# Ledger of designs, part 252: peptides against a protein of PDB entry 5EIB

Target 1, 366 residues: chain A of PDB entry 5EIB
Amino acid sequence: VDLEPGTMDSVRSGPFGQIFRPDNFVFGQSGAGNNWAKGHYTEGAELVDSVLDVVRKESESCDCLQGFQLTHSLGGGTGSGMGTLLISKIREEYPDRIMNTFSVMPSPKVSDTVVEPYNATLSVHQLVENTDETYCIDNEALYDICFRTLKLTTPTYGDLNHLVSATMSGVTTCLRFPGQLNADLRKLAVNMVPFPRLHFFMPGFAPLTSRGSQQYRALTVPELTQQMFDSKNMMAACDPRHGRYLTVAAIFRGRMSMKEVDEQMLNVQNKNSSYFVEWIPNNVKTAVCDIPPRGLKMSATFIGNSTAIQELFKRISEQFTAMFRRKAFLHWYTGEGMDEMEFTEAESNMNDLVSEYQQYQDATAD
Target 2, 366 residues: chain A of PDB entry 5EIB as posed
Amino acid sequence: VDLEPGTMDSVRSGPFGQIFRPDNFVFGQSGAGNNWAKGHYTEGAELVDSVLDVVRKESESCDCLQGFQLTHSLGGGTGSGMGTLLISKIREEYPDRIMNTFSVMPSPKVSDTVVEPYNATLSVHQLVENTDETYSIDNEALYDICFRTLKLTTPTYGDLNHLVSATMSGVTTCLRFPGQLNADLRKLAVNMVPFPRLHFFMPGFAPLTSRGSQQYRALTVPELTQQMFDSKNMMAACDPRHGRYLTVAAIFRGRMSMKEVDEQMLNVQNKNSSYFVEWIPNNVKTAVCDIPPRGLKMSATFIGNSTAIQELFKRISEQFTAMFRRKAFLHWYTGEGMDEMEFTEAESNMNDLVSEYQQYQDATAD

## One batch from the design tools (peptide; made by RFdiffusion4, then SolubleMPNN)

Design b2_p24_2_s4 (from b2_p24_2, 14 letters changed)
Fold by OpenDDE base, seed 1:
Structure b2_p24_2_s4 (fold): chain B 366 residues (1-366), chain A 24 residues (1-24)
Amino acid sequence: as target 1 above (366 residues)
Amino acid sequence: DAAAREAAKRERAAALREEERRLR
């Protein structure tokens, strides 16, 4: 789905363009112009019914519908505005299904789009209310991984998207292969989300590999375990050491000893015990899939629900506040039928979310 | 049905294991 036709043409012409049904390409002509309000109230609102028709058709063809997964950017107008509109509409029609998102957070290091803080804040407001689980994929973190870890002097969207794809493949492993922890979206939510509003995840991946670079280096289970808990491997730009994990899932892929995995997972928890809440029992879950990712012998994927994620939201909030105090570009949004109060409500809800994370960070076992 | 999903997952896993075996 896009408000621009060119994106759909790029997908269709891509190596995997044939995996999608032609009738499932729904696109507009005008785009959102990086304006959340265009995506949510005008251009996106005109297209949303056509998308919902496709969603219904595909849902009816499912023998057992678990829920929905949306991949979108929060910095743009389409992914943010129309994406959150679509989430709302799907939630209304399918209230008993899980809403999962892969939400790409904007970064000034990656994009010069000045209104990204507005689009992100308005989107987060919707995600807090209408999603059950959200993977925070932060362009800030992706850029830093590419630059610092992968030694890419000029990271491209292709480089960032490679990390995204590896992460998405990792976190969905349990959904795709048998006999795993979190075998469905609902079980994932139950295990990962102790509080309904606190459903934003920090994903991480090991080994980190550049696009087209096959790391022939065989990693060990200890190395994978150490890397997946390293802040430098997090796909969200926050330091887990500045917060506490509410819940963690670790997904190992490849031929390895379950015993060795369990031992290493216990060791890393013990070494980092100060960074876990003590009042949520059994808050670390581990899965091992014997099928490795393509081109790797083994990998580990991390899913963390950490109070440190507030650093990401604080960054966005600070950028938002700096613009909103000046009423910068507000006329672009109000001109699409949006009320200025919606900005204030979105800011307030995101700040409340930050406060909630801080509350649980400071909570002690009685 | 959860059983049907698990069956489909097993089939996918079997296919990928076979592919991996061939590529080794």
Scores: peptide ipSAE 0.344, ipTM 0.873, DockQ to the pose 0.010
Fold by OpenDDE base, seed 3:
Structure b2_p24_2_s4 (fold): chain B 366 residues (1-366), chain A 24 residues (1-24)
Amino acid sequence: as target 1 above (366 residues)
Amino acid sequence: DAAAREAAKRERAAALREEERRLR
């Protein structure tokens, strides 16, 4: 789905374009112009019914519909505005189904779009209320991984998207292959989301290896475990050491010893015990899939629900506040039928979310 | 339904293991 036709042509002409049904390409003509309000109230609102018709058709063809997975950016107008409109409409029609998102967070290091803080804040407000699970994929963290870890001098969107795709493949492993842990989206929510509003995940992937070092790097369970818990491998721009993990899931892929995985997972928890809440028992879950990802002998994917994620929301909030106090570009949004009060409501809800994370960070076992 | 879903996952996993074995 896009508000521009050119994106659909790129997908269709891509290496996997033929896996999608032609009738499932829904697109507009005018685009959102990086404006959330165009995506949510005007251009996106004109297209949403056509998307919902496709969603209904595909949902009816499912033997067992678990829920929905959306991939979108929060910095642009289409992914943010129309994406959150779709989430709300799907939630209304399918209230008993899981809403899962892969939400790409904007960063000034990667994008020149000046209104990204507005689009992100307005989107987060919708995600807090209408999603069950949100993987926070931060363009800042992706850029830093590409530059620092992968040693890419000039990271491209292609390089960032490669990390996103690896992560998406990793976190969906338990949905696609046999296993007891997180075998469906609802089980994932039960294991990962102890409090309904605190459903924002910090993903991570291992191995992250530069092209120049790939031949020399041993892929071992200890190395994967160490990398997976390293702050530099987090795909959200927050430091887990500045918060506490509410819940963690680790998904190992490849032929490895379950015993060795359990030993290494216990060791890393013990070494990092100060970074876990003590009042949630058994808050680390581990899965092993014997099928490796393509091109790797083994991998590990991390899913963290950490109170440190508030750093991401604080960054967005600070940028939002700096723009909103100046009433910068507000007329672009209000001109599309948006009320100025929706900005203050979105800001308030995001600040409340930050406060909630802080509350649980400071909570002790009584 | 959960049993059918797990059966489908097992079938998919078996197919991928066989494909991986054929490619090696």
Scores: peptide ipSAE 0.328, ipTM 0.868, DockQ to the pose 0.010
Fold by OpenDDE base, seed 5:
Structure b2_p24_2_s4 (fold): chain B 366 residues (1-366), chain A 24 residues (1-24)
Amino acid sequence: as target 1 above (366 residues)
Amino acid sequence: DAAAREAAKRERAAALREEERRLR
């Protein structure tokens, strides 16, 4: 789905364009112009019913519908505005199904779009209420990984999207292959989301590989485990050491000893015990899939529900507040039928979310 | 059906194991 036809043509002509049904390409003509309000109330609202018709058709064709997965950017107008409109409409029609998102967080290091903090804040407000689980894929973190870890002097969208694809592949492993852990979206939510509003995940991947780089060195299970818990491997720009893990899932892929994985997972928990809440028993889950990713002998994917994720929301909130106090570009949103009250409600809800994470960070076992 | 989904996952895994075996 896109509000611009040119983007859809690029997907269709791409290396995987043929995996999608032609009738499932829904697109507008005018675009959102990086405006959340155009995506949510005007241009996106005109297109949403045609998307819902496709969603309904595909849902009816499922033998057992478990939920929905949306991939979108929170910085743009289409992904943010229309994406959150779609989430709302799907939630209304399918209230008992899991809503999962891969939400790409904006960064000034990656994009010069000045209104991204508005689009992100307005989107987060919707995600807090209407999703069950959200993978926070932060362009800030992706850029820093490319630059600092992968030593790319000028990270491209291709480099960032490679990390996104590796992460998405990793976190969906248990959905695609046999295993006991998180075999469906509902089980993932039960294991990862102890509190309904606190459903924003910090993903991580090991080994970190650049696009076109073949990692010839086989990593060991200890090395994978260490890298997976390293803050430098997190796809959200948060330091886990500044918060506490509510829940963790670790997904190992490749031929390895389950015993060795269990030993290393115990060791890393013991070493980092101060960074876990003590009042959630068995809050670390581990899966091993014997099918490695393409081009790797083994990998590990991390999913963390950490109170440190508040750093991401604080960053967005600070940027939002700096613009909103100046009423910068507000007329672009109000002209599409928005009220300034919706901005203040979104800001308030995001600040409440930050406060909730902090509360659980500071909570002790009674 | 959860059992049907797990069966499909096992089939996919078996196919990829066979492909990996052929490449090795």
Scores: peptide ipSAE 0.340, ipTM 0.876, DockQ to the pose 0.010
Fold by OpenDDE base, seed 4:
Structure b2_p24_2_s4 (fold): chain B 366 residues (1-366), chain A 24 residues (1-24)
Amino acid sequence: as target 1 above (366 residues)
Amino acid sequence: DAAAREAAKRERAAALREEERRLR
């Protein structure tokens, strides 16, 4: 789905274009112009019914619908505005199904789009209310990984998207292969989301590999475990040491000893015990899949529900506030039928979310 | 439904293991 035709043509002409049904390509002509309001109230509202028709058709053809997975950006107008509209409409029609998102957070390091803080804040407001689980894929973190860790002088969207694809492949392993941990979207939510509003995940991946770099070096289980818990491997620009983990899932892939994995996972928890809440028992779950990712012998994928995620929201909030106080570009949104109150409500809800994370960070076992 | 999903996952895993064995 896009409000621009060019992206759909690129997917259709791409190496995997044939795996999608032609009728499932729904696109507009005008785009959203990086405006959340165009995506949510005007251009996106004109297209949403056509998307819902496809969603219904595909849902009816499904023997056992678990829920929905949306991949979208929060910095643009289409992914943010239309994406959150679509989430709302799907939630209304399928209230008993899981809503999962891969939400790409904007960064000034990656994009010069000045209104991204507005689009992100307005989107987060919708995601807090209408999603069950959201993977925060932060362009800030992706850029920093590419530049600092992978030593790419000029990271491209191709480089960033390679990290995204590896992460998405990792976090969906338990959905695609046999295993007990997080075998469906509902079980993932039960294990990862102790409080309904606190459903934003920090994903991480090891080993970090650039496109075209064959890492010939097989990592060991200890190295994978250490890298997976390293802040430098997080796809969200947060330091876990500045918060506490509510819940963690670790997914190992490849041929390895389950015993060694369990030992290393116990060691990392014990070493980092101060960074876990003590009042949620058994809050770390581990899975091992014997099928590695393509091109790797072994990998580890991290899913963290951490109070440190508030650093990401604070960054967006600070950027939002700096613009909103000046009423910068507000006329672009109000001209599409938005009220200034919607900005204030979105800011308030995101700040409330930050406060909730802080409350649980400071909570002790009574 | 959960049993059917797990069966499908097992079949997919078996197919990939067989492919990996053929490539070795």
Scores: peptide ipSAE 0.358, ipTM 0.880, DockQ to the pose 0.010

Design b2_p24_3_s1 (from b2_p24_3, 11 letters changed)
Fold by OpenDDE base, seed 1:
Structure b2_p24_3_s1 (fold): chain B 366 residues (1-366), chain A 24 residues (1-24)
Amino acid sequence: as target 1 above (366 residues)
Amino acid sequence: SARDEYLKKEREKVEKALAYRKEK
């Protein structure tokens, strides 16, 4: 789905364009112009019914509908505005189904879009209320991984998208291969989301290795386990050491010993015990899938529900507040029929979310 | 305007969807 035809044409003409049904390409003509309000109330609102018709058709064809998975950017107008509108509409129609998102967080290091803080804040307001699980994929973290870890001098969107794809493949492993932990979206939510509003995950992937060192690196369970818990491998721009894990899931792929995985997972938890809440029992879940990802002998994917994710929201909130106090570009949104009140409500809800994470970070086992 | 009425209806739909989740 896009409000611009060019993106859809690129996907259709691409190497994987044939994996999608032609009738499932829904697109507009005018775009959102990086404006959340255009995505949510005007251009996107005009297109959303056509998307819902496709969603209904595909949902009716499912033998067992678990829920929905959306991949979108929060910095743009389409992914943010129309994406959150679509989530709202799907949730209204399918209130008992899981809403899962891969939400790409904007970064000033990667994008020159001035209004990204508005689009992100307005989107997070919707995601807090209308998703059950949100993987926070931060373009800042992806850029830093590409630059620091992968040793890419000039990271491209292709390099960032490769990390996103690896992560998405990792976190969906249990959904795609039977007999795994978190084999359905609801089970994942039960294991990962102890509090309904606190459903924002920091993903991580291992191995992350520079092209020049790949041939010399042995992939071992200890190395994967250490790397996936490393703050530098988090795909959300927050430091887990500044917060506490509420819940963790680790998904290993490849031929490895379950015993070795369990031992290494126990060791890493013990080493990082100060970074876990003590009042949530059995808050670390581990899965092993014998099928490695393409081109790797083994991998590990990390899913963390950490109170440190508040650093990401604080960054967005600070940028939002700095713009909103000046009423910078506000007329672009009000011209699409938004009220200034909706900005204030979105800011308030994001700040409440930050406060909730902080409360659980400071909570002791009484 | 017809646009303003449309925008109002879409806001009300979003608000209803948000409210429905807070009650569950």
Scores: peptide ipSAE 0.110, ipTM 0.644, DockQ to the pose 0.049; fails the geometry check
Fold by OpenDDE base, seed 3:
Structure b2_p24_3_s1 (fold): chain B 366 residues (1-366), chain A 24 residues (1-24)
Amino acid sequence: as target 1 above (366 residues)
Amino acid sequence: SARDEYLKKEREKVEKALAYRKEK
């Protein structure tokens, strides 16, 4: 789905364009112009019914619909505005189904779009209320991984999207292969989300290896485990050492010893025990799939629900507040049918979310 | 602990909310 036709042509012409049904390509003509309100109230609102018709059709074809997965950006107008409209409408029609998102967070290091803080804040407000699970994929963290870890001197959107794709493949492994831990979206939510509003995850992937060092790296369970818990491997721009993990899931792929995985997972928990909340027992879950990713002998995917995620929301809030105090570009949003109060409500809800994470971070076992 | 009971109740609320949304 896009408000611009050219994106759909790029997907159709891509290596995997033929796996999608032609009728499932829904697109507008005018775009959102990086305006959340245009995506949510005008251009997106005109297109949303056509998308919902496709969603209904595909849902009816499912033997057992678990829920929905949306991949979108929060910085642009289409992914943020229309994406959150679509989430809201799907939640209204399918209130019993899991809403899962892969939400790409904006960064000034990657995009020069001045209104990204508005689009992100307005989106987070919707995601807090209407999603059950949100993987926070931060463009800042992706850029830093590409530059520092992968040794890419000039990271491209293609390089960032490769990390996103690897992560998405990793976190969905348990859903695609039966008999695994978190084999459905609901079980994942129950295991990962101890508090309904605190459903924002820090994803990570291992191995992350520069092209120059790939030939020299032995992929081992200890190395995967160590890299997966490294703060530099988090695909959300927050340091897990500044917070506490509420819950963690680790998904290993490839032929490996379950015993070795359990030993290494125990060792890393013990080593990092200060970064876990002590009052949630058995808050680390491990899955092993014997089928490796394409081109790798083994991999590990990390899903962290950490109170450190508040650093990401604080960054967005600070940028939002600096713009909103100046009333910068507000007329672009209000002109599309938004009320100025929606900005204040979104800011408030995001600040409340930050406060909730901080409360649970500071909470001790009684 | 009172907290384990609280977390259990919150998980049960999430499960009930997810179940209740299914019965609607």
Scores: peptide ipSAE 0.017, ipTM 0.398, DockQ to the pose 0.027
Fold by OpenDDE base, seed 5:
Structure b2_p24_3_s1 (fold): chain B 366 residues (1-366), chain A 24 residues (1-24)
Amino acid sequence: as target 1 above (366 residues)
Amino acid sequence: SARDEYLKKEREKVEKALAYRKEK
């Protein structure tokens, strides 16, 4: 789905364009112009019914519909505005189904789109209420991984999207292969989301290896485990050491000893015990899938529900507040039918979310 | 750079969206 036809043409002409049904390409003509309100209330609102018709058709073809997965950017008008409109409409029609998102967070280091803080804040407000699970993929973290870890001098969107795809493949492993932990979206939510509003995940992937060092790197369970918990491997620009894990899932892929995985997972938990909440029993889940990812002997994917994710929301909130106090660009949003109160409500809800994460970070077992 | 081209395209999208709003 896109509000611009050129994006769909690029997908169709791409190496995997043929995997999608032609009838499932829904697109507009005018685009959102990086405006959330244009995506949510005008151009997106005109297109949403056509998207819902496709969603219904695909849902009816499912033997057992678990839920929905949306991949979108929170910085752009289509992904943020129309994406959140679509989430709300799907939630209204399918209230008993899981809503899962892969939400790409904007960064000033990667984009010069001035209104990204507005689009992100307005989106987070919707995601807090209308999603069950949100993987936070931060363009800042992706850029830093590409530059510092992968040793790419000039990271491209292609390089960033490669990390996104690896992460998405990792976190969906249990859904794609039978007999795994978190084999359905609802079980994942039950295991990962102890509090309904605190459903924003910090994903991570191992191995992350520069091209120059690939030949010298052994892939071992201890190394994967260590790297998976390293802050430098997180796909969100948050330091887990500044917060506490509410819940963790670790997904190993490849032929390895389950015993060795369990031993290493226990060791890393014990070593990092100060970074876990003590009052959530059995808050670390481990899965092993014997099927490695393409081109690797083994990998590990991390899913963390950490109170450190508040750093991401604080960053967005600070940028939002600096713009909103100046009423910068507000006329672009109000001209599409938005009220200024919606900005204040979105800011408030995101600040409440930050406060909730902080509360659970500071909570001790009484 | 690929970034400069992206930023150029994004700027063109914003300009096109602004033009569209002036015509409505």
Scores: peptide ipSAE 0.005, ipTM 0.324, DockQ to the pose 0.029
Fold by OpenDDE base, seed 4:
Structure b2_p24_3_s1 (fold): chain B 366 residues (1-366), chain A 24 residues (1-24)
Amino acid sequence: as target 1 above (366 residues)
Amino acid sequence: SARDEYLKKEREKVEKALAYRKEK
């Protein structure tokens, strides 16, 4: 789905365009112009019914509908505004289904779009209320990984999207292959989300290796485990050492010893025990899938529910506040029928979310 | 400046978007 036709043409002409049904391409003509309100209240609102018709048709064709997965950008008007509208409408129609998102967080390192903090804040406000599971894919973290870890001098959107794709493939492994851990979206939510509002995940992937060093790097379970818990491998620009893990899932892929995985996972938990909450029992889950990802012998994917995710929200909030205090570009949103109070409500809810994460970070076992 | 060019491009997108709504 897009409010711009050119994106859909690019997908259709791409190497995987034939995987998608032609009738499932829903697109507008005018785009959202990076305006959340245009995506949510106007151009997106005109298109949403056509999207819902497709969603209904595909849902009726499912033998067992678990839920929905949305991939969207929070910086752009379509992904942020129309994406959150679509989430709301799907939740209204399917209240008993899991809403899962891959939400791409904006960064000034990747985009110069001045209004991205508004679009992101307004989106997070909707995601707090209307999603069950949100993977925070932070463009800042992706850029830093590409530049620092992968040694790409000029990271492209293609390079960033490769990391997104690897992460998405990793976190969905348990859904796509037979297994006991997180075999469905509801079980993932039960294991990962101890508090309903605190459903924002810090994903990570290993191995992350530059092309020049790839041939010299051993792919071992200890190396994967160590990298997976390294802050430099997180797809969200947060340091886990500045917070505490509420819950963790680790998904290993490839032919490896489950015993070795369990031993390494125990070792990394013990080494990092100060970065876990002590009051949530059995808060680390591990899965092993014998099927490696394409082009790798083995991989590990990390899903962390960490209070350190507040660093991401604080960054967005600071950028938002700096613009909103100046009333910068507000007329672009209000001209779309949005109330200025919605900005204040969204800012407040994000600050409340940060406060909730901090409360659980500071909570000690009695 | 690169910032001014970017801001100009973003303004043009928003203006185009607003113009489209007025024509509907």
Scores: peptide ipSAE 0.010, ipTM 0.321, DockQ to the pose 0.065

